# Ledger of designs, part 137: peptides against a protein of PDB entry 6TME

Target 1, 324 residues: chain A of PDB entry 6TME
Amino acid sequence: NRLKRAYIALQAWKKAFYSDPFNTAANWVGPDVCSYKGVFCAPALDDPSVLVVAGIDLNHADIAGYLPPELGLLTDVALFHVNSNRFCGVIPKSLSKLTLMYEFDVSNNRFVGPFPTVALSWPSLKFLDIRYNDFEGKLPPEIFDKDLDAIFLNNNRFESTIPETIGKSTASVVTFAHNKFSGCIPKTIGQMKNLNEIVFIGNNLSGCLPNEIGSLNNVTVFDASSNGFVGSLPSTLSGLANVEQMDFSYNKFTGFVTDNICKLPKLSNFTFSYNFFNGEAQSCVPGSSQEKQFDDTSNCLQNRPNQKSAKECLPVVSRPVDCS
Target 2, 324 residues: chain A of PDB entry 6TME as posed
Amino acid sequence: NRLKRAYIALQAWKKAFYSDPFNTAANWVGPDVCSYKGVFCAPALDDPSVLVVAGIDLNHADIFGYLPPELGLLTDVALFHVNSNRFCGVIPKSLSKLTLMYEFDVSNNRFVGPFPTVALSWPSLKFLDIRYNDFEGKLPPEIFDKDLDAIFLNNNRFESTIPETIGKSTASVVTFAHNKFSGCIPKTIGQMKNLNEIVFIGNNLSGCLPNEIGSLNNVTVFDASSNGFVGSLPSTLSGLANVEQMDFSYNKFTGFVTDNICKLPKLSNFTFSYNFFNGEAQSCVPGSSQEKQFDDTSNCLQNRPNQKSAKECLPVVSRPVDCS

## One batch from the design tools (peptide; made by RFdiffusion4, then SolubleMPNN)

Design b2_p17_2_s3 (from b2_p17_2, 10 letters changed)
Fold by OpenDDE base, seed 4:
Structure b2_p17_2_s3 (fold): chain B 324 residues (1-324), chain A 17 residues (1-17)
Amino acid sequence: as target 1 above (324 residues)
Amino acid sequence: SSEEERLKKKVQEILNE
């Protein structure tokens, strides 16, 4: 039966534990898997008279181990939350059998290897959190073809470009932060119709910001800090009617920070420090507003404190990148 | 725990879809 399969899976997993500091699996004994700590049962979708393992929550258990292939026997699992552990290795391909997977959180572990493509096989997946791991390589474009509400990729070893398919994403939150992504932000970004928060912090992204960013009307958080972006800020950023937090710090931006950006109606914090901006509107000056916080530190601004030297500024400011 | 209850609720929501 289905619970017998679950028992096999869970016992295999317990055997795959190297360390269980909180004795989380101490009660993982016997056939009554529904009594196991962190195991949650529910009536099966296809037969309400049958009890199945529908969820796993081992968050914050500090368990060291790996995910054995027998986890593929947990075919009824819709929620798999195992964040803040010390699980290592790869995500088993056998998890493709978990066709009901809805939320998959393996964040803050020690997983390695390429993007877990098994996540792409789950037709009902809505939440994917793989942040704070050691996943590497390219992000598969197909990830954005999925109807995900949230995509957490930050703090990994992903490289290459952001897929152009990003525009197809229906996610409200997407994090790319602290990876090794390179290239430009795709122009298709403006098509992300449900986007509220996007974070690019600490990558190797470069080029000009696409004008299409201004189409992100629902964005409340836009952070592109600590990259290699160049050129001027797009004038279309005035379209970010709901942006509250905006960070362009630690880039190579040039030009003038306009009034239209600094006067965005919901803007609370705008950080554009550590760039090569050579001018700013009065509305962008730190202290100019009680409602907005600005940081213009370490730019090429005249008559402002804590700016770069003329020697540092002149070579860059005199050769502005044309993003047109 | 509150987390357990949250998960149970979420599971139930999914199963009711």
Scores: peptide ipSAE 0.025, ipTM 0.679, DockQ to the pose 0.043
Fold by OpenDDE base, seed 3:
Structure b2_p17_2_s3 (fold): chain B 324 residues (1-324), chain A 17 residues (1-17)
Amino acid sequence: as target 1 above (324 residues)
Amino acid sequence: SSEEERLKKKVQEILNE
């Protein structure tokens, strides 16, 4: 019965393919769905004597098509990996029936519309990858209420602010890069106790960095480059005991880059180029360390190469934003 | 593929939980 439902779903999906350049679905014929390329069967959790479709892997198949609603019949699927295809349209609401969903990867496709809220209905979801699509609109706050290990949102069309609920996230990796997010980074960010990597690259984020960033004790990668951040770097960044890669480049930061930041114990790469910093500690100077790499290019630093002109610097440096 | 093997392994891990 379960495999029959899977057969119906998979045949409907095959019918929804516009192009299958590698003939991935060529063997998708007959009732033996467990022999289908990219289909993985396992014993059912509720009855080990019953074989069910537990996983889909169509990664890198370059398939053009859409996800039909009949995919909701794949009720035993825990792993759904279809990245690097040309699937278009929206994620079907019928996927809410896939209550065992654990990893959902639809990255590098042509999906459109709002955030796929069906992902929020999956109680056991641990991995969500929707990057490199055309998803748009607001990010639902409820995404961070999920017990996710990783959240990949980068390279989409998401806009509005980052939800304050971000502090509730248990994710180790979160990517916001290359969207249209605006506003400030929420102060609640400091509550992300499991965070190892966070990337904000290439958004419209602005304001001062929250002091609470310094509470991210487990963070190894912090990239806030290519935004509109202003003010000085928070002194609390000295608390980033495990940060290895830090990037603040291409912002509007001002002030002094301190020893306390540049001497972070695990810091390997610190890029603060293309800002309006008017001073740096000796420990921040590129070439000052063998184990650390720094980039101070295109700031307002004195006696450093490749800096902005006085004409560019003076209007900004003379009117620093007070983040207090 | 290596990814297919990874997926199979992950499925088995889920079933063993």
Scores: peptide ipSAE 0.020, ipTM 0.628, DockQ to the pose 0.044
Fold by OpenDDE base, seed 1:
Formats: sequence, C-alpha cells, structure tokens
Structure b2_p17_2_s3 (fold): chain B 324 residues (1-324), chain A 17 residues (1-17)
Amino acid sequence: as target 1 above (324 residues)
Amino acid sequence: SSEEERLKKKVQEILNE
C-alpha cells in the first residue's frame, strides 16, 4: 500500500516533467519504485518488514518541470534532494504529509513565491537548502525556532528585516547572501550558540554592527560585505576567538581598525576594503603578517596606496556615526 | 554509484535514529 502510493506520486511527477535531458525517469516504469533512478527505499520505521521510499536524489538532473501535489503521497521520505534542476512553480503544501523530512534541498531551481512555509511543518527537519531560486517576501521568524543544522537562503528575492528570532537558531551555517534584506542585524545574533558560518553578502543591510557579534565564539566565517553598514567596527569583535575569514568590504564603515581585531588568533583573511576607515593599526596593514591576509583598499587611510580621494572621504569621515 | 550508496547509508541512519 505504501509503495502503491509512492508509485502514484512518482508517476504524477514524471508527468510533470517538461524536459528530462538525461532520461533520468526513463526507468520510472512499473510498480517497482525502488528500482527507479534517484529513488531510495528502506525498511519502514514502524514496520521493518515493509519497504518504503525513504529518499529522493535527483541532483544535477537538469529536469524541467514542477512539483505536483501527489508528492504528498511520499509520506516516508526523509531525504529530498533535487538541486540543480529547472523545477518551477511553488513547493506543494501537500508535502506537509512528509513528517519524516530530515534534509530538504531544492537549491538551484526556478521556484517562486513566498518562503515555503511547509518546511516549518516538518518536526525533524535538520537541513534546509532553498538557495539559488526566486523565493520572495519576508523570511518567517519561525524558521529560526527550528532545530536546523544549516539554513541556506542565499541567492533569492527575500526582503524586509532579518527576524530577531535568529538568536534562537541552533544552526552552524546560515546564509543570507544575495537577497534584499534590509535593516540592522539583530542584537540577538550573539545568542547563536552553535554558529560557525554566517554570510550576509550583497543585501541592503544597514546601521551599526551589534556589539553582540563578539559573543560568537565559535564563528569561523563572518561575511558582511556588500551592504550599507555604518559606524565603527565593534570593539567586542576581539571576542571572535575562532574567526578565520572575516569580510566587511563594500560598506560605509568609518573609524579606526584596531589591533584587537587584526590580531585575532585564528584570523586568516580580513577584508575591510571599500569603506571609509580613516585609520588602521600596524597589525592590519597588508603584508604585515605572513599568516594573515589583509585588504585595506579604497578607504580613507593616510599613507596607504589605492585610497579614496579627500573629496570623497571628507564628507563621510567628518560626520562619523555614533554607534553608542 | 558511490553517491547512491552514501545516500542509502544516510537514509538508513536517519531511519534508525
């Protein structure tokens, strides 16, 4: 009965393919769904004598089509990996029936519409990858209430502010890059106890960086480049004991880049180019260390090459933003 | 094939968790 439901779902999906360049679904014939390419069966959790469809992997199949509602019949699926295809439309609400969903990867497709809220209904979800799509609108705050290990949101059309609930996230990796997020980074960011990598690249974020970033003791990658951040770098960044890659380039930062930041013990690359910094410690100067790489290009630094003109610097540097 | 086997193992691990 469970495999029969899977058969119905998979045949409906095959019919929803507009193009299958690699003939991935060519063997999707007959009731033996466990032999289908990209379909993986396992013993059911509730009855080990029953074989069920537990995983889908159609990564890199270049399939054009949509996800039909009949996919909701795949109630035993724990892994759904369909990245690098040309699937369009929306994520079906019927997928709420897939209560065992553990990893959901629909990245590199042509999905549209709001955030797929069906992902919030999966109690066991640990991995969510929806990057490189056309999802739009607000990010639901509830996403960070989920016990996720990774949240990939980059390269979409998300807008509005980053929810304050971000501090509740248990994720080790979160990407916001290349969206239309605006406003400040929430102060609650410092509460992300498991965070290793966070990427804000290429948004419309603004304001001062919160001091609470310095509480991210386990962060190894912090990239806030290509935004509208202002003010000085928080002195509390000296608390980033494990940061290896840090990028603040292409913002509107001002002030002095301190030794306490540039001498971070695990720091490998620190890029603060294309800002309005008016001073840097000797430890921040490119070439000052063999172990660390720095880029101070296009700031307002004295006696450094490739800096902005006085005409460009003066209006900004003379009006520093107080982040206190 | 290697990736397929990896996924099968992962599925089994998840189901046994």
Scores: peptide ipSAE 0.026, ipTM 0.690, DockQ to the pose 0.042
Fold by OpenDDE base, seed 5:
Structure b2_p17_2_s3 (fold): chain B 324 residues (1-324), chain A 17 residues (1-17)
Amino acid sequence: as target 1 above (324 residues)
Amino acid sequence: SSEEERLKKKVQEILNE
């Protein structure tokens, strides 16, 4: 019965393929769905004597097509990995029936539409990867209410502000990079107790960095490059005891890059190029350390190479933004 | 819950093969 439903779903999906260049679905024939390439069966939770489709792995299949509603019949699927394909359209709402969903990876496809809110309906979801698609609109605040280990949103068309609920996230890795997010980073960011890596690269984020970033004691990667941030770097960044990679390049930061930041104990790379910093501590100078790499290019620093002209610097440096 | 985790682990192992 359950495998029959799976058969219907998988055959409907095969019919929804426009191109299968590697003939991945060539063996998707007959009722034995557990033999299908990329389909993985396991004993059902409610009856170990019954086999069910528990996983899909079609990664790197370069399949063109869409996800038909009949995929909602795959009610026992816990892992859905279909990255690096050419699937288009929207994530079907019928996937709400997949209540065991644990890992959902649809990255590197051609999906469109708003954030797939069906992902919010999965109570056991731990991994969400929707990066490298064409998802658009607002990020639902509820995404951060979920107990996710990783949230990959980068390389989409998401816009609006980052939800303040971000502080509720238990994720260790969150990527916002290469979207159209705007506004400030929420102050609640400091409440992300399990955060190891966060990436904001290439958005329209602005305002001052919140002081609460310094509360991210477990963060190893913090990249806020290629945005519109202003003001000075928060002094509380000295609290980033485990940061290894830090990038603030291509913003509109001003002020002095302090010794307390550049001497962070685990800091390996610190890039603050292409800003309007008017001073730096000696410990921030590129080449000052053998263990740390710095880039101070294209700032307003005195007696440093490759800096902005006085004409470019003066209008910005003379009008520092007060973040207090 | 324990059975769910067991199933998920098993599926993960299969997918990693």
Scores: peptide ipSAE 0.096, ipTM 0.772, DockQ to the pose 0.047

Design b2_p17_2_s4 (from b2_p17_2, 10 letters changed)
Fold by OpenDDE base, seed 4:
Structure b2_p17_2_s4 (fold): chain B 324 residues (1-324), chain A 17 residues (1-17)
Amino acid sequence: as target 1 above (324 residues)
Amino acid sequence: SKREQELKKKVQEILNE
């Protein structure tokens, strides 16, 4: 019965293919769905004597098409990996029936519409990759209530603010890059106790960086480049004991870049170029360390090369934003 | 393929949890 349902689903999906340049679904013929390329069967959890479709891997198949609602019949699927295709449309709501979903990767496709809220219905979801699509609108705050290990949202069309619920996330990796997120980074960010990597690149984020960023002791990568952040770097950034890569470039930061930041013990790359910093510690100067790379280009630093003109600097530097 | 084997393994691991 389960394999019959899977057959219906997979045949419906094959029918929904507009193009299959690698003939990935060429062998998707007949009732033996477990032999289908990219389809993986395993014993059912409730009955080990029954084989079920437990995984789909169509990564890099360049398939054009859409996800039909019949995919909801794949109720035993725990892994759904279909990245690097040309699937379009929306994620079917019928996928809510896939209650065993553990890893969902639809990245690098042509999906559109709002955040696929069906992902929120999966109680066991650990991995969500929807990057490199055309998802739009606000990010549901409930996404961070999920016990996810990784959340990849980058390269979409998401708007609005980052939910304050971000602090509830147990994810080690979160990417917001190349969206249209706006507003401030929530102060609750410091509560992300498992966070290793967070990327905000290329959004419309603004305001001051919250001091609570300094509480992210496990962070190895922090990239906030290409936004509209203002004010000074929080002194609490000295708490980033494990940060290796830090990028604040292409913002509107002002003030002094301190030793406490540049001497972070694990710091290997710190880019703070294209801001309005008016001073830096000697430890922040490019070439000051053999172990660390710094970029201070295009700031308001004295006696440094490739800085902004006084005309560009004075209006901003003379009116520093108070983040206190 | 290596990919398929890895996925099968991963699926099995998930199912055994």
Scores: peptide ipSAE 0.028, ipTM 0.687, DockQ to the pose 0.042
Fold by OpenDDE base, seed 2:
Structure b2_p17_2_s4 (fold): chain B 324 residues (1-324), chain A 17 residues (1-17)
Amino acid sequence: as target 1 above (324 residues)
Amino acid sequence: SKREQELKKKVQEILNE
């Protein structure tokens, strides 16, 4: 009996709670699991006359505890939303039995260990949110082979390089922000055909920006701030026809910021502060447009306020990085 | 499948209430 298995799983989970400040699981008593707070039932796919546990929503419950292996008995669950809790430990491998998983949100918890590779085993997964945890190690390349609409990885402890497979992703939103990623952005990034928003903020990324970024015709948000990028901005950035928000601040960029970038048709905010740019077009000057906002603070620009000293600029500007 | 989509939609509706 599927509901009996669900009962076993949910009771095991209740026992795994260390703290339930809002008494969310107070009514988790007895065999009628469909009446449990945060548990949602629906007719089974294979037999509409059979009721099964199809969804879990414990968002914002502030529950402390862990995910026990018995959760693998919830084989009919398609939606698992447990964000904004204090769950710790690892994601159980037994969740591989949840073959109907469609949306998995464990964001804003205290999960640790490597990337939860069990998420890669779910054939129908469309939404993956693991942000604001303590996941560590390498990002598995296979994540980008999944047909995901969104990939939220920000605010974790992921290390190493961004996989070359990123170009295979069909996601509209991808966040890498506030991790420990290093190396260059892969050239394959330009192959992300459905990308609208990508965020690299606050990593250890370096090297030159790949020219292929200019192929991201549908991108509306591109943020590469707070990294170690060098060289000039690619001239191909003029191809970002739909970009609205662009941020390259807090890097080591050099060279000239061109009209072709600052005159992008949908550009509303462009921040390139805290770099070593030695020139900018008139269209890039803050206050030059009523419709666009620019920030050129702390560069090596002449006749602009709040720039770096000659002493700070000369060593960098005199030794430009060749990205060719 | 169509049935799977219907189930997912129904569950999503419940979760959004």
Scores: peptide ipSAE 0.058, ipTM 0.723, DockQ to the pose 0.046
Fold by OpenDDE base, seed 1:
Structure b2_p17_2_s4 (fold): chain B 324 residues (1-324), chain A 17 residues (1-17)
Amino acid sequence: as target 1 above (324 residues)
Amino acid sequence: SKREQELKKKVQEILNE
């Protein structure tokens, strides 16, 4: 009975394909769904004598089509990986029936509409990858209430502010890059106890960086480049004991880049180019270290190459933003 | 094929939890 439901779902999906250039679904014929390419069966949790469809992997199949509502019949699916296709439309709400969903990867497709709130209904979800789509609107605050290991949101059309609930996230990796997020980074960011990598690249974020960033002791990658951040770098960044990659380039930062930041023990790459910094410690100078790489290009630094003109610097440097 | 095997393993691990 469960495999029969799966058969109905998979046949409906096959009919929803507009193009299957690799003939991935060519063998999607007959009741033996466990033999279908990209379909993986396993013993059911409730009855190990019953075989069920537990996983889908259609990654890199370049399939054009949509996700039909009948996919909700795949109630035993825990892994759904369909990245690098050309699926369009919205994520069906019927997928709420997939209560065992653990990893959901629909990245690199052509999905549209608001954030797929059906993902919030999955109690056991650990991995969410919706990057490289056309999702739009606000990010629901509830996403960070979930016990996710990774949240990939980059390269979409999300807008508005980053929810304050971000501090509740248990994710080790979160990407916001290449969206239209605006406002400040929430101060609650410092409460992200498991955070290793966070990427804000290429948004409309602004304001001062919160001091609470310095509480992210386990962060190895912090990229806030290509935004509208202002003010000085927080002195509390000296607390980033494990940061390896740090990028603040292409912002409107001012002030002095301190030794305490540039001498971070695990720092490998620190890019603070294309800002309005008016001073840097000797430890921040490119070439000052063999184990660290720095880029101070296009700031307001004295006696450094490739800096902004006085005409460009004076209006900004003379009116520093007080973040205190 | 290798990825498929990994997925199968992962699925089994999830189902055994």
Scores: peptide ipSAE 0.027, ipTM 0.671, DockQ to the pose 0.042
Fold by OpenDDE base, seed 3:
Structure b2_p17_2_s4 (fold): chain B 324 residues (1-324), chain A 17 residues (1-17)
Amino acid sequence: as target 1 above (324 residues)
Amino acid sequence: SKREQELKKKVQEILNE
């Protein structure tokens, strides 16, 4: 009976294909769904004698189409990987019936609409990849209440502020890059106890960086480049004992880049170019270390090459934003 | 772990794009 439901779902999906360049679904004929290309069966968790569809992998199939509501009949699916296709439309709400969902990857498609809130209904979800789509609107605060290992949101159309609930996230990797997020980074960010990598690249984020960033002891990658951040770098950044890659380039930062930041013990690359910094410690100077790479290009630094003109610097440097 | 490696790879891909 479960395989019959799967057959109905998969045949409905095949009918929803507009283009299948690699003929991936060519063998999607007949009741033996476990033989379908990209369909993986396993013994059911509740009855090992029953075979069920447990996984879908259609990655890199370049399929054009949409996800029909009949996919909700695939109730035993734990892995759903359909990245690098041309699927369009919205994620069906009927997928709420897939209560075993563990990994959901719909990245690099043409999905539209608001955040797929159906993902919030999956109690066992550990991996969510919705990057490289056209999802829009606000990010639901509840996303960070989920026990996710990774959250990939980059290259979408998400807007508004980053939810304060971010501090509740247990994810090791979170990407916000290349969206339309605005406002400040929440102070609660420092509570992300498992965070290793966080990327804010290419948003409309602004304000001062919260001091609480310095509490991210496990962070190895911190990229806040290409935003509208202002003020000085928090002195608490000296607490990033494990940071290897740090990028603050293409912002509106001012002030002095301190020795305590540039001498971070695990720091490999630190890019703070294209800002309005008016000073840097000697340890921050590019070429000062063989083990560390720095980029101070296009700031307001004295006696350094490739800096902004006095005309560009003076209006900003003379009016520093006080983050205190 | 294999999963950790996959995650790291994905992050690196994002950083390089």
Scores: peptide ipSAE 0.016, ipTM 0.567, DockQ to the pose 0.770; fails the geometry check

